# Peptides against a protein of PDB entry 6IDX, part 71

Target 1, 380 residues: chain A of PDB entry 6IDX
Amino acid sequence: KELAKLSADVTFATEFINMDGIIVLTRLVESGTKLLSHYSEMLAFTLTAFLELMDHGIVSWDMVSITFIKQIAGYVSQPMVDVSILQRSLAILESMVLNSQSLYQKIAEEITVGQLISHLQVSNQEIQTYAIALINALFLKAPEDKRQDMANAFAQKHLRSIILNHVIRGNRPIKTEMAHQLYVLQVLTFNLLEERMMTKMDPNDQAQRDIIFELRRIAFDAESDPSNAPGSGTEKRKAMYTKDYKMLGFTNHINPAMDFTQTPPGMLALDNMLYLAKVHQDTYIRIVLENSSREDKHECPFGRSAIELTKMLCEILQVGELPNEGRNDYHPMFFTHDRAFEELFGICIQLLNKTWKEMRATAEDFNKVMQVVREQITRA

## One batch from the design tools (peptide; made by RFdiffusion4, then SolubleMPNN)

Design b1_p12_8_s2 (from b1_p12_8, 4 letters changed)
Fold by OpenDDE base, seed 3:
Structure b1_p12_8_s2 (fold): chain B 380 residues (1-380), chain A 12 residues (1-12)
Amino acid sequence: as target 1 above (380 residues)
Amino acid sequence: MASLKPTKLAPL
């Protein structure tokens, strides 16, 4: 207890470290020796003193033994651990992951996100905060291959559902620290979109072209009785498709694939359009046909708008950026849906179409509409 | 690299 208080002082910490004091504390944890009266309290103070000493940055985190890591991970994975020990153990693991890539590798072998999710189901917001903080640390330090594994849709769905039900919809106000961890998790989750955002469409890839053709089919052929497929020649078909791609509001009516060669937003814009067309088909068809039936210069170009909106959403959500210290602006909506980005796109494209109509915009007003839409999204 | 700061320990 006194040691834990004194360990916050840098002068004491330096002297204690010079006397191999940290090695003594690590050995106490490594031994697992329950022989002492008040073991749980002594262990909680030992872990506090250890963390406070390490926070001075005098000793490298890489000095920590595998046995120590296993003991700390054991306090997080075991049921019925004292809350004070659990909290300190989560904080130590967070610090280990953040400070050492070597410790990250070892911890990622000893602990699963599933074990950390169990600590979100408790009524202690501090435990919930440290559990999310450790998840965020693991996600931040994961190599690209392992980030994709952490991105497993089932694990993410479960995590989001637990956070929504036990944290966000909890009967207690969200503290600043929890709001920050939710923000961090949100940013790290959106950074998984970076690959698609930076993927250029190949205009020669038939499979990618078939997606654009499917957008056309859903918009224009979904109501067409299959009996009226006119067997008309290849040239009339090409001219028809060029007209349809113009009606879809692509910039390149001849080869819409060229509109997806710019990164950002690359293929992510096409993913959003396809999601809208498949999941919200009536909304998609309405937006496309409302604009395609206009004989006036007030057509909202869906294809161009969807691309620029996807880019704007990536900018607003800071896709590809690291989370900032001191930001706490999490969006509860992102914990409600498995495809939250695409659902946000579906809301925002309707807002854009409405704003375009209200402004009586033309193609020359495009950038002004986008600026107004940006202001509406960022104030919501 | 913006390193996230470790979450501060609540006092015992």
Scores: peptide ipSAE 0.085, ipTM 0.780, DockQ to the pose 0.810
Fold by OpenDDE base, seed 4:
Structure b1_p12_8_s2 (fold): chain B 380 residues (1-380), chain A 12 residues (1-12)
Amino acid sequence: as target 1 above (380 residues)
Amino acid sequence: MASLKPTKLAPL
């Protein structure tokens, strides 16, 4: 106990470390010796002293043995452990993951997100906070392949469901520390969109062009009287597509792929448009056809609007930015849906289309409409 | 890259 308290003092820590004191603490954990009636309390103070000593940055985290890591991981993976030991073990693992890529690799082999989800199902918000903090650390330090696996896994859907039901919908106020960890998890989840946001459309990629063609098909071929089947001439088809891409509100009516060459938002805008067209088809068709039938110069250019809205959402959500230690603003909506960004886009594009109509906007008012929509989204 | 700070340990 006194050692744990004194370990917070840098002068004591320096002298204790110089006396190999930290090695003695690690060996106490490594031994696993449960022989004492006060073992749990002694261990909790040992883990506290270890963490406080390591927080001075005098000793490298890489000095930690695999046996020590396995003992700490064992305390987190055991179904029945003392809450004080569990809390300290989660904090030590978080610190290990954050401070050492070598320790991250070892810890990621010993602990799964699925095991950490069990610590979210408890009534203790502090344990829930440390469990999310460790998940966030693992997610932050994961290689890109493993980050995508963590995001796409049943674990992430289950994690969102557990967070929603046991944390957010809990009959208890969310503390600042938990709100921060939920914010961090949200930011790390949105940072997976960065690759798509920075991916340029290749105008020569046929598969990507087929997506743009599918947007046209969904909007116009579903209502096409079979009498309006594009006449057999290649030039008539090309002229027809140019008309359709104009009605879709692309800036480049001849080659809409050129509208997706700007990054941000690159291909992420096309992903959002395709999601809207496939998942919310009636909403998509309505937005497109309501504007394609207008001859009054008050048409809302869907394609241009979708691109600029996607860019705006990336700016508002700070896609590609690291989480800030001073922020605790999380959005519960992002825990309710698997495709929460695309659903947000689908809400915001309807808001944009409504705002455009209400303002009686023309193409010259585009930037004013976007500014009003930005203010509406950021106040909601 | 700014590393996230570890979660502060509550006193025992």
Scores: peptide ipSAE 0.082, ipTM 0.776, DockQ to the pose 0.778
Fold by OpenDDE base, seed 5:
Structure b1_p12_8_s2 (fold): chain B 380 residues (1-380), chain A 12 residues (1-12)
Amino acid sequence: as target 1 above (380 residues)
Amino acid sequence: MASLKPTKLAPL
């Protein structure tokens, strides 16, 4: 107990470390000796002293043995561990993951995000905070291949529903520390969009071109009697598609693929458009058709608007930026849906279309409409 | 028991 308190002092820590004191603490954890009277209290103070000593940065985290890691991971995986031991074990694992890529690899073999979910299903907000902090650390330090797997695990309705129901909608005020961890988790989740945001469309990729064609089909052929497919020559068909792509509001109505070659938002804009067209088909068709029949120059160019809105949402959400330690602003909405970004896009594109009509905008007003929409989104 | 502050995210 007194050691754990004194370990917060850098002068004491330096002298204690110089006396190999930290090695004694690691050996106490590694021994796993449950036979001591007050074992749980002693262990909780040992883990506190160890963490406080390591927080001085005098000793490299890479000095930690695999036996120590397994023992700490064992405290996190055991269902009947003292809350004080569990909290400190989660914090130690977080620090290990954050400070060493070598320790990350070892810890990622011993602990899964699925095991950490059980620590979110508790009434103790401190345990929940450290469980999310460790999840965030694992996600931040994951190599790109494993980051996508973790992302898929985060996209699992289970983790999101647990965070939503047990953390966000919990019967307790969210503390600043938990709000920060929820912010970090949100930022890390949005950074998964970075790949698609930075992916240029290849105008020669037939599969990507078929998506643009599918957008046209959903907008114009879903209500068209198949009898009006003019069976006449390839040129009329090309001219028809050029008209349809103009009506869809693409900037390059001859080759809409060129509109997706700019990064950001690259292919992410096409993903959002396709999601809207498939999941919210009536909304998509309505937005397109309301503007496609206008000859008054007040048409809202859907394709251009979708691209610039996707870019603007990426800027507002800071996609590709690292989480800032000083921030605690999280959006509960992003924990409510599997495709929360695409759903946000679907809300915002309707807001944009409404704002365009209210402003009586023309193509010259495009940037002004986008600025008004940005202010509306950032104040909501 | 002192609430361990969540470890400050180690500065990247």
Scores: peptide ipSAE 0.039, ipTM 0.679, DockQ to the pose 0.113
Fold by OpenDDE base, seed 2:
Structure b1_p12_8_s2 (fold): chain B 380 residues (1-380), chain A 12 residues (1-12)
Amino acid sequence: as target 1 above (380 residues)
Amino acid sequence: MASLKPTKLAPL
């Protein structure tokens, strides 16, 4: 107890470390021996003293044995461990993952995100916070190949549903530290969009061109009676598609694929458009047809608007940026849906189309409309 | 890269 309190003092920590005191603490954990009356209390103070001593940065985290890691991981995986030991064990694992890539590798072999999910289903917000913090640390330190797997585990409806039901909709106010961990988690999950945001469309790729053709088909052929199979004239078809791409509001009416060669937002804008067209088809068709039927120069260019809105959402959400210390601004909506970014896009594109109409905008007002929409989104 | 700081222990 007194050792754990004194370990926060850098002068005491330096002298205690010089006396090999930290090695004694690690061996106490490694031994696992329940020999003493009050072992749980002694262990909780031992883990506290160990973490406080290591936080001075005098000793490398790589000094810890695999036996020590296995004991700490064992306290996290065992359901009957005292809350005090569990909390300190989660914090030690977080610190290990954050401070050493070698320790990350060893911990990632001993602990799964699935085991950490059980610690989110408790009423103790401190345990929930350290469980999310360790998940975030594991996600942040994962190599690129494993990051997608962890991301898929995050996109797993289960983890999101548990966070939503047991943390966000919990009967207790969310503390600043939990709000920070939810923010970190949100940022790390939005960073999965970076690849698509930075992927340029190849204007010669037929599969990518077929997606643009599918957007055209959903907008203009879904209501057409199948009896009007347009006759054999290849030139009339090319002229028809150029008109349709103009009505879709692409900047390049001849080759809309050229509009997706700019990064950001690259292919992510096309993904959002295709999601809207398939999942919210009535909303998509309405937005496109309302603007395609206008002869008054007040048409909202859907294709251009979708690209610039996707870029703006990436800027607002800081896609590709690392989480910042001291931020705690998380969006509860992100935890409510699998495709939360695309759903946000679908809400914001309707807001943009409404704002465009209300402003009686023309193509010259495009940047003014985007600025008003940015202010509306950032104040909501 | 600014490493995130480990979460602070609540006092026992």
Scores: peptide ipSAE 0.085, ipTM 0.777, DockQ to the pose 0.772

Design b1_p12_8_s3 (from b1_p12_8, 4 letters changed)
Fold by OpenDDE base, seed 4:
Structure b1_p12_8_s3 (fold): chain B 380 residues (1-380), chain A 12 residues (1-12)
Amino acid sequence: as target 1 above (380 residues)
Amino acid sequence: KASLKPTKLAPL
């Protein structure tokens, strides 16, 4: 207990470390010797002293043995551990993952996100906070392959549902520390959109062109009188598609693929448009047809609007930016849906279309409409 | 790239 308090002092820490004191503490953990009276209290203070000593940055985290890591991971993976030991073990694992890529690899072999989810199902918000903090650390330090697996596990209704039901919808105030960890998890989840946001469309890729063609099909061929079947001439078909792409509100009516060559938002805008068209088909068709039937110069260009809105949402959500230690603004809506970004896009594109109508906007007012929509989204 | 800081341990 006294050692744990003194370990916060840098002068004491330096002298204790010079006496191999950390090695003695690690050996106490490694031994696993439960035969001592007050073992749990002694262990909790040992883990506290270890963490406080390591926080001085005098000793590399890479000094810890695999046996030590296994013992700490064991305190997190076992169903019946003292809360004080569990809390400190989660904090030590977080620090290990954040400070050492070699320790991350070892820890990622010893623990699963599924085991950490069990610590979210408890009534202790501090344990929940440390469990999310460790999930966030693992997610941040994961290589891209494993990061996608963790994201899939988060998108998988289980972790999201557990956070929603046991943390967010808990009849308890969310503390600043928990709000920060929820913010971090949100930012790390949105950073998975960075690849798509920075992916340029290849105008020669047939599969990508087929998506644009599918957007046209969903908007126009579902209601097309069979009498308007494109006459057999290739030139008439190209001219019809150019008209359809104009009605869809693409800037490049001849080759809409060119509108997706700008990054950001690149292919992410096309993903959002396709999601809207497939999942919210009635909303998509309504937005397109309401504007395609206008002859009054008040048409809202859907394609251009969808691209610029996707870019704006990426800017608002800071896609590709690292989490900031000073922020705790999490959005509960991102814990409600598997495709929360695309659902947000679907809400915001309806807001944009409404705002365009209310402003009686023309193509010259486009930037003014986008500014008003930005203010509406950021105030909501 | 700035690394996140570890969560502060509450006193025992």
Scores: peptide ipSAE 0.096, ipTM 0.792, DockQ to the pose 0.788
Fold by OpenDDE base, seed 3:
Structure b1_p12_8_s3 (fold): chain B 380 residues (1-380), chain A 12 residues (1-12)
Amino acid sequence: as target 1 above (380 residues)
Amino acid sequence: KASLKPTKLAPL
């Protein structure tokens, strides 16, 4: 207890480290020796002293043994561990993951996100905060392949549902520390969109062109009985598609693929459009057909609007940016749905279409509409 | 890359 308090002093820490004192603390943890009265209290203070000593940055985190890591991971994975030990163990693992890529690799083998999820189901907000902090550390330090797996695990309804029900909808005020960890988790999740946001469409790729053709099919052929015989000549069909791509509100009516060659938002805009068309088909068809039937120059160009809205949402959500230590602005909506970005797009495209109508906008007013929509989204 | 800072321990 006294050692844990003194370990916060840099002068004491320097002398204690010079006496190999930190090695003695690590060996106490490694031994797992439960022979002493008040073992749990002694261990909690040992872990506190260890962390306070390491926080001075005098000793490399790479000095810790695999046995030490396994003991700390054991305190996180075992049921019925003392809350004080659990809290310190989560914090030590977070610090290990953040400070060392070698320790990250070892910890990622010993601990699963599923084990950390169990610590979110408790009523203790401090334990919940450290559990999310460790998830965030693991996510941040993961290689790109493992980030997608963690994202898929987060896209698994379980983690989001537990955060939503046990943290966000909990009967307790969200503390600043928890709000920060929820913000970090949100940012790390949206950064997975960066790849698609920076992916250019290849205008020569047939599979990518077939997606644009599917958007046309869903909008215009969904009511068409399959009886329209394939026999009308290829040229009349191409001219018909150019008209359909104009009605869809693409900038390039001849080759809509060219609208997706700019990054950002690249292919991410096409993903959002396809999601809307498949998941919210009635909303998609309504938005397209309401504007395709107008001849008054007040048509809202869906394709152009979807691209610029996707770009704007990426800018608002700071897609590709690292989380900032001073921010705690999380969006509860992103914990309610598996495809939260695409659902946000689906809400915002309806808002854009409404705002366009209310403003009686023309193609010349496009940037003004986008500015008003940006203000509406950022105030919500 | 800006590394996140570890979450501060609450006092025992």
Scores: peptide ipSAE 0.098, ipTM 0.796, DockQ to the pose 0.818
Fold by OpenDDE base, seed 2:
Structure b1_p12_8_s3 (fold): chain B 380 residues (1-380), chain A 12 residues (1-12)
Amino acid sequence: as target 1 above (380 residues)
Amino acid sequence: KASLKPTKLAPL
């Protein structure tokens, strides 16, 4: 107990470390010897002293044994562990993952996100915070190949639902530390969009061109009975598609795939358009037809607007940026839906179309409309 | 690169 208090002092820590005191603490954990009176209290103070000593950065985290890691992971995986030991064990694992890639690899073999999810279902917000912090540390330190798997595990309706129901909708105010961990988790989740945001469309890829053709089909052919067999010559078809891509508001009416060669937002803009067209078909058709039926200079170019809106949303959400210390701004909406980014796009594209009409905008006003829409989104 | 700092322990 006194050791745990004194370990926060850098002068004491330096002298205690010089006496190999930290090695004695690690061996106490490694021994697992439950035979002592007040073992749980002694262990909680031992883990506190260990972490406070390591926080001085005098000793490398790589000094810890695999036996030590297994004992700490065991305290997180066992359902009957004292709350004080569990809290310190989660914090030690977080620190290990953050400070050492070699320890990350060993810890990722000993614990699963599923085991950490059980610690989110408790009423103790500190346990919940350290459980999310460890999930975030594992996610941040995951190699690129495993990052998508962890992300799919977060996109698993289960983790999202538990955070929403037990943390965000909990009967307690969210502390700053928890708000930070929710922010970090949100940023790490949006960084999964970075690949699609940085993927250029290939204008020669037929499969990608077929998606643009599907957007055209949903907008203009969804009401046409399949009985109009496409018997008209190839030239009349090319001229018809160029008109349709103009009505869709693409910048390149001949080859709309060229509009998706800019990164950001690359293919992510096409993913958002396709989601809107398939999931919110009536909204998509309405927006397209309201602008395609205008013969006045006040048409809102849907294709261009959707691309620039996707880019703007990526900038607002800081897609591809690492989480920053001291940021606590998380959006509860992103925990309510599995496709929350595409749903946000669907709300914002309607707002953009409304704002364009209200401003009586022309193509020259495009950047002004986008600035007004940015201010509206960032104030909501 | 801002490395996230470990979450500080609450006192026992």
Scores: peptide ipSAE 0.093, ipTM 0.790, DockQ to the pose 0.787
Fold by OpenDDE base, seed 5:
Structure b1_p12_8_s3 (fold): chain B 380 residues (1-380), chain A 12 residues (1-12)
Amino acid sequence: as target 1 above (380 residues)
Amino acid sequence: KASLKPTKLAPL
C-alpha cells in the first residue's frame, strides 16, 4: 500500500527501479501464489505499484514476460475477480498494448473483444471505462486486416449494443473519462471508412459501373412500365442513359464513374448512394424524381450533392484523424445502428434536398447550399 | 480507493 503510493513519485520510482524493485513486483504477479493472507489486497497494491512505476517511462514495457501477460490476462478473463484487481489488470493491458506492438500481438492472442464485453455489463463505470479503453487500444494497434475483421465481427454489433444499453443509457451520469473513451471508440469506428473514402473508382471496373447502372435502374425502371423498354438501337440506349445520368445529377452525365475518381470521398459516396437506393428506396426515388422532372434551373443535382455531402460528413466526423486525448464529444446516434454513417447520410441528403428547395437554389448556389447544410448538421 | 485515472493514452 505504501509502495503503491510512493511509486507515483518519480524520485522514489527511479531509486526503486535502480534497485530492481520492479522485477520483484513482476515476480510476485508471475508466481500466482493465492495462499498468502490478504492476497487480493496485496495483489491490487502490487499491480498499482507496477503500473505507477511503469508510467514514469523509465522501464520499457517490452521487459514483461509472457507469464506476466498471461497472469494479467487471466485476471481479466476470470468471472469472479476483485474489482480493484480487474481495474488495474485492464489498465496494465491497455498500457502494454499502447506502448508496444510486440505486446499487442501477445495480448491479442490471450484476450478477445468478446471477453471484454462482459466487463461492460456491470454497474461499475470505472470497470466499463477501462474495458473500453483496452478495446480502443486493441483497435488502434490492430493491423488493418484485423481492424476490418474486428469491425465486421458480431462482437462489434454486440459491443455497440452493450455500450448503448449499459453505458450510454445507464442510470448514471457519464464521467469525463468514459466520455473520452466513447469518443475514441467513435473516432476509431469512423476511421474504418477511410479505406473507402480514399478508394478511387476505376472507370474500367465493370462491377463498379454496374452499381451506377443499378442506381439508374432503381430511380427510373422501378416505376417504368416494361412496355417503355425502347427496343430502339444502341445509340438511343446510350442517349437515354446519358439523359438518366443527367437527371440523377452527376457532373459527368456521359461517364458518371469519373465523379467517383476524386478522393476523398471516392467510393464511399457511391456506397452511401447505393445504401440509400436499396434501404430507403422510396426516399431515394422521391429525391431523384422530384428533381428529374424539373425543366427549371432549380433541380438539385443528386449525384453531385451525394458526393459533396459524403465529403462534408467525412470532414465533420474527422474520418482518418487520430483521436485527441483532450476530447470527450461522442454522438450516441452512432451506437444505435450498424450502418450509422449511411443512415446519417440518408438524413443529411434529405436535409440538403429540403434546404435546396427552401433557398430556391440553382446550380450556381451549390456551395452556398452546402455551407448552410454544414451549419445545420454541425448545430444539430 | 485511488481511482486510477484511465492511463493517459500513451502519446501516440
Scores: peptide ipSAE 0.041, ipTM 0.696, DockQ to the pose 0.101

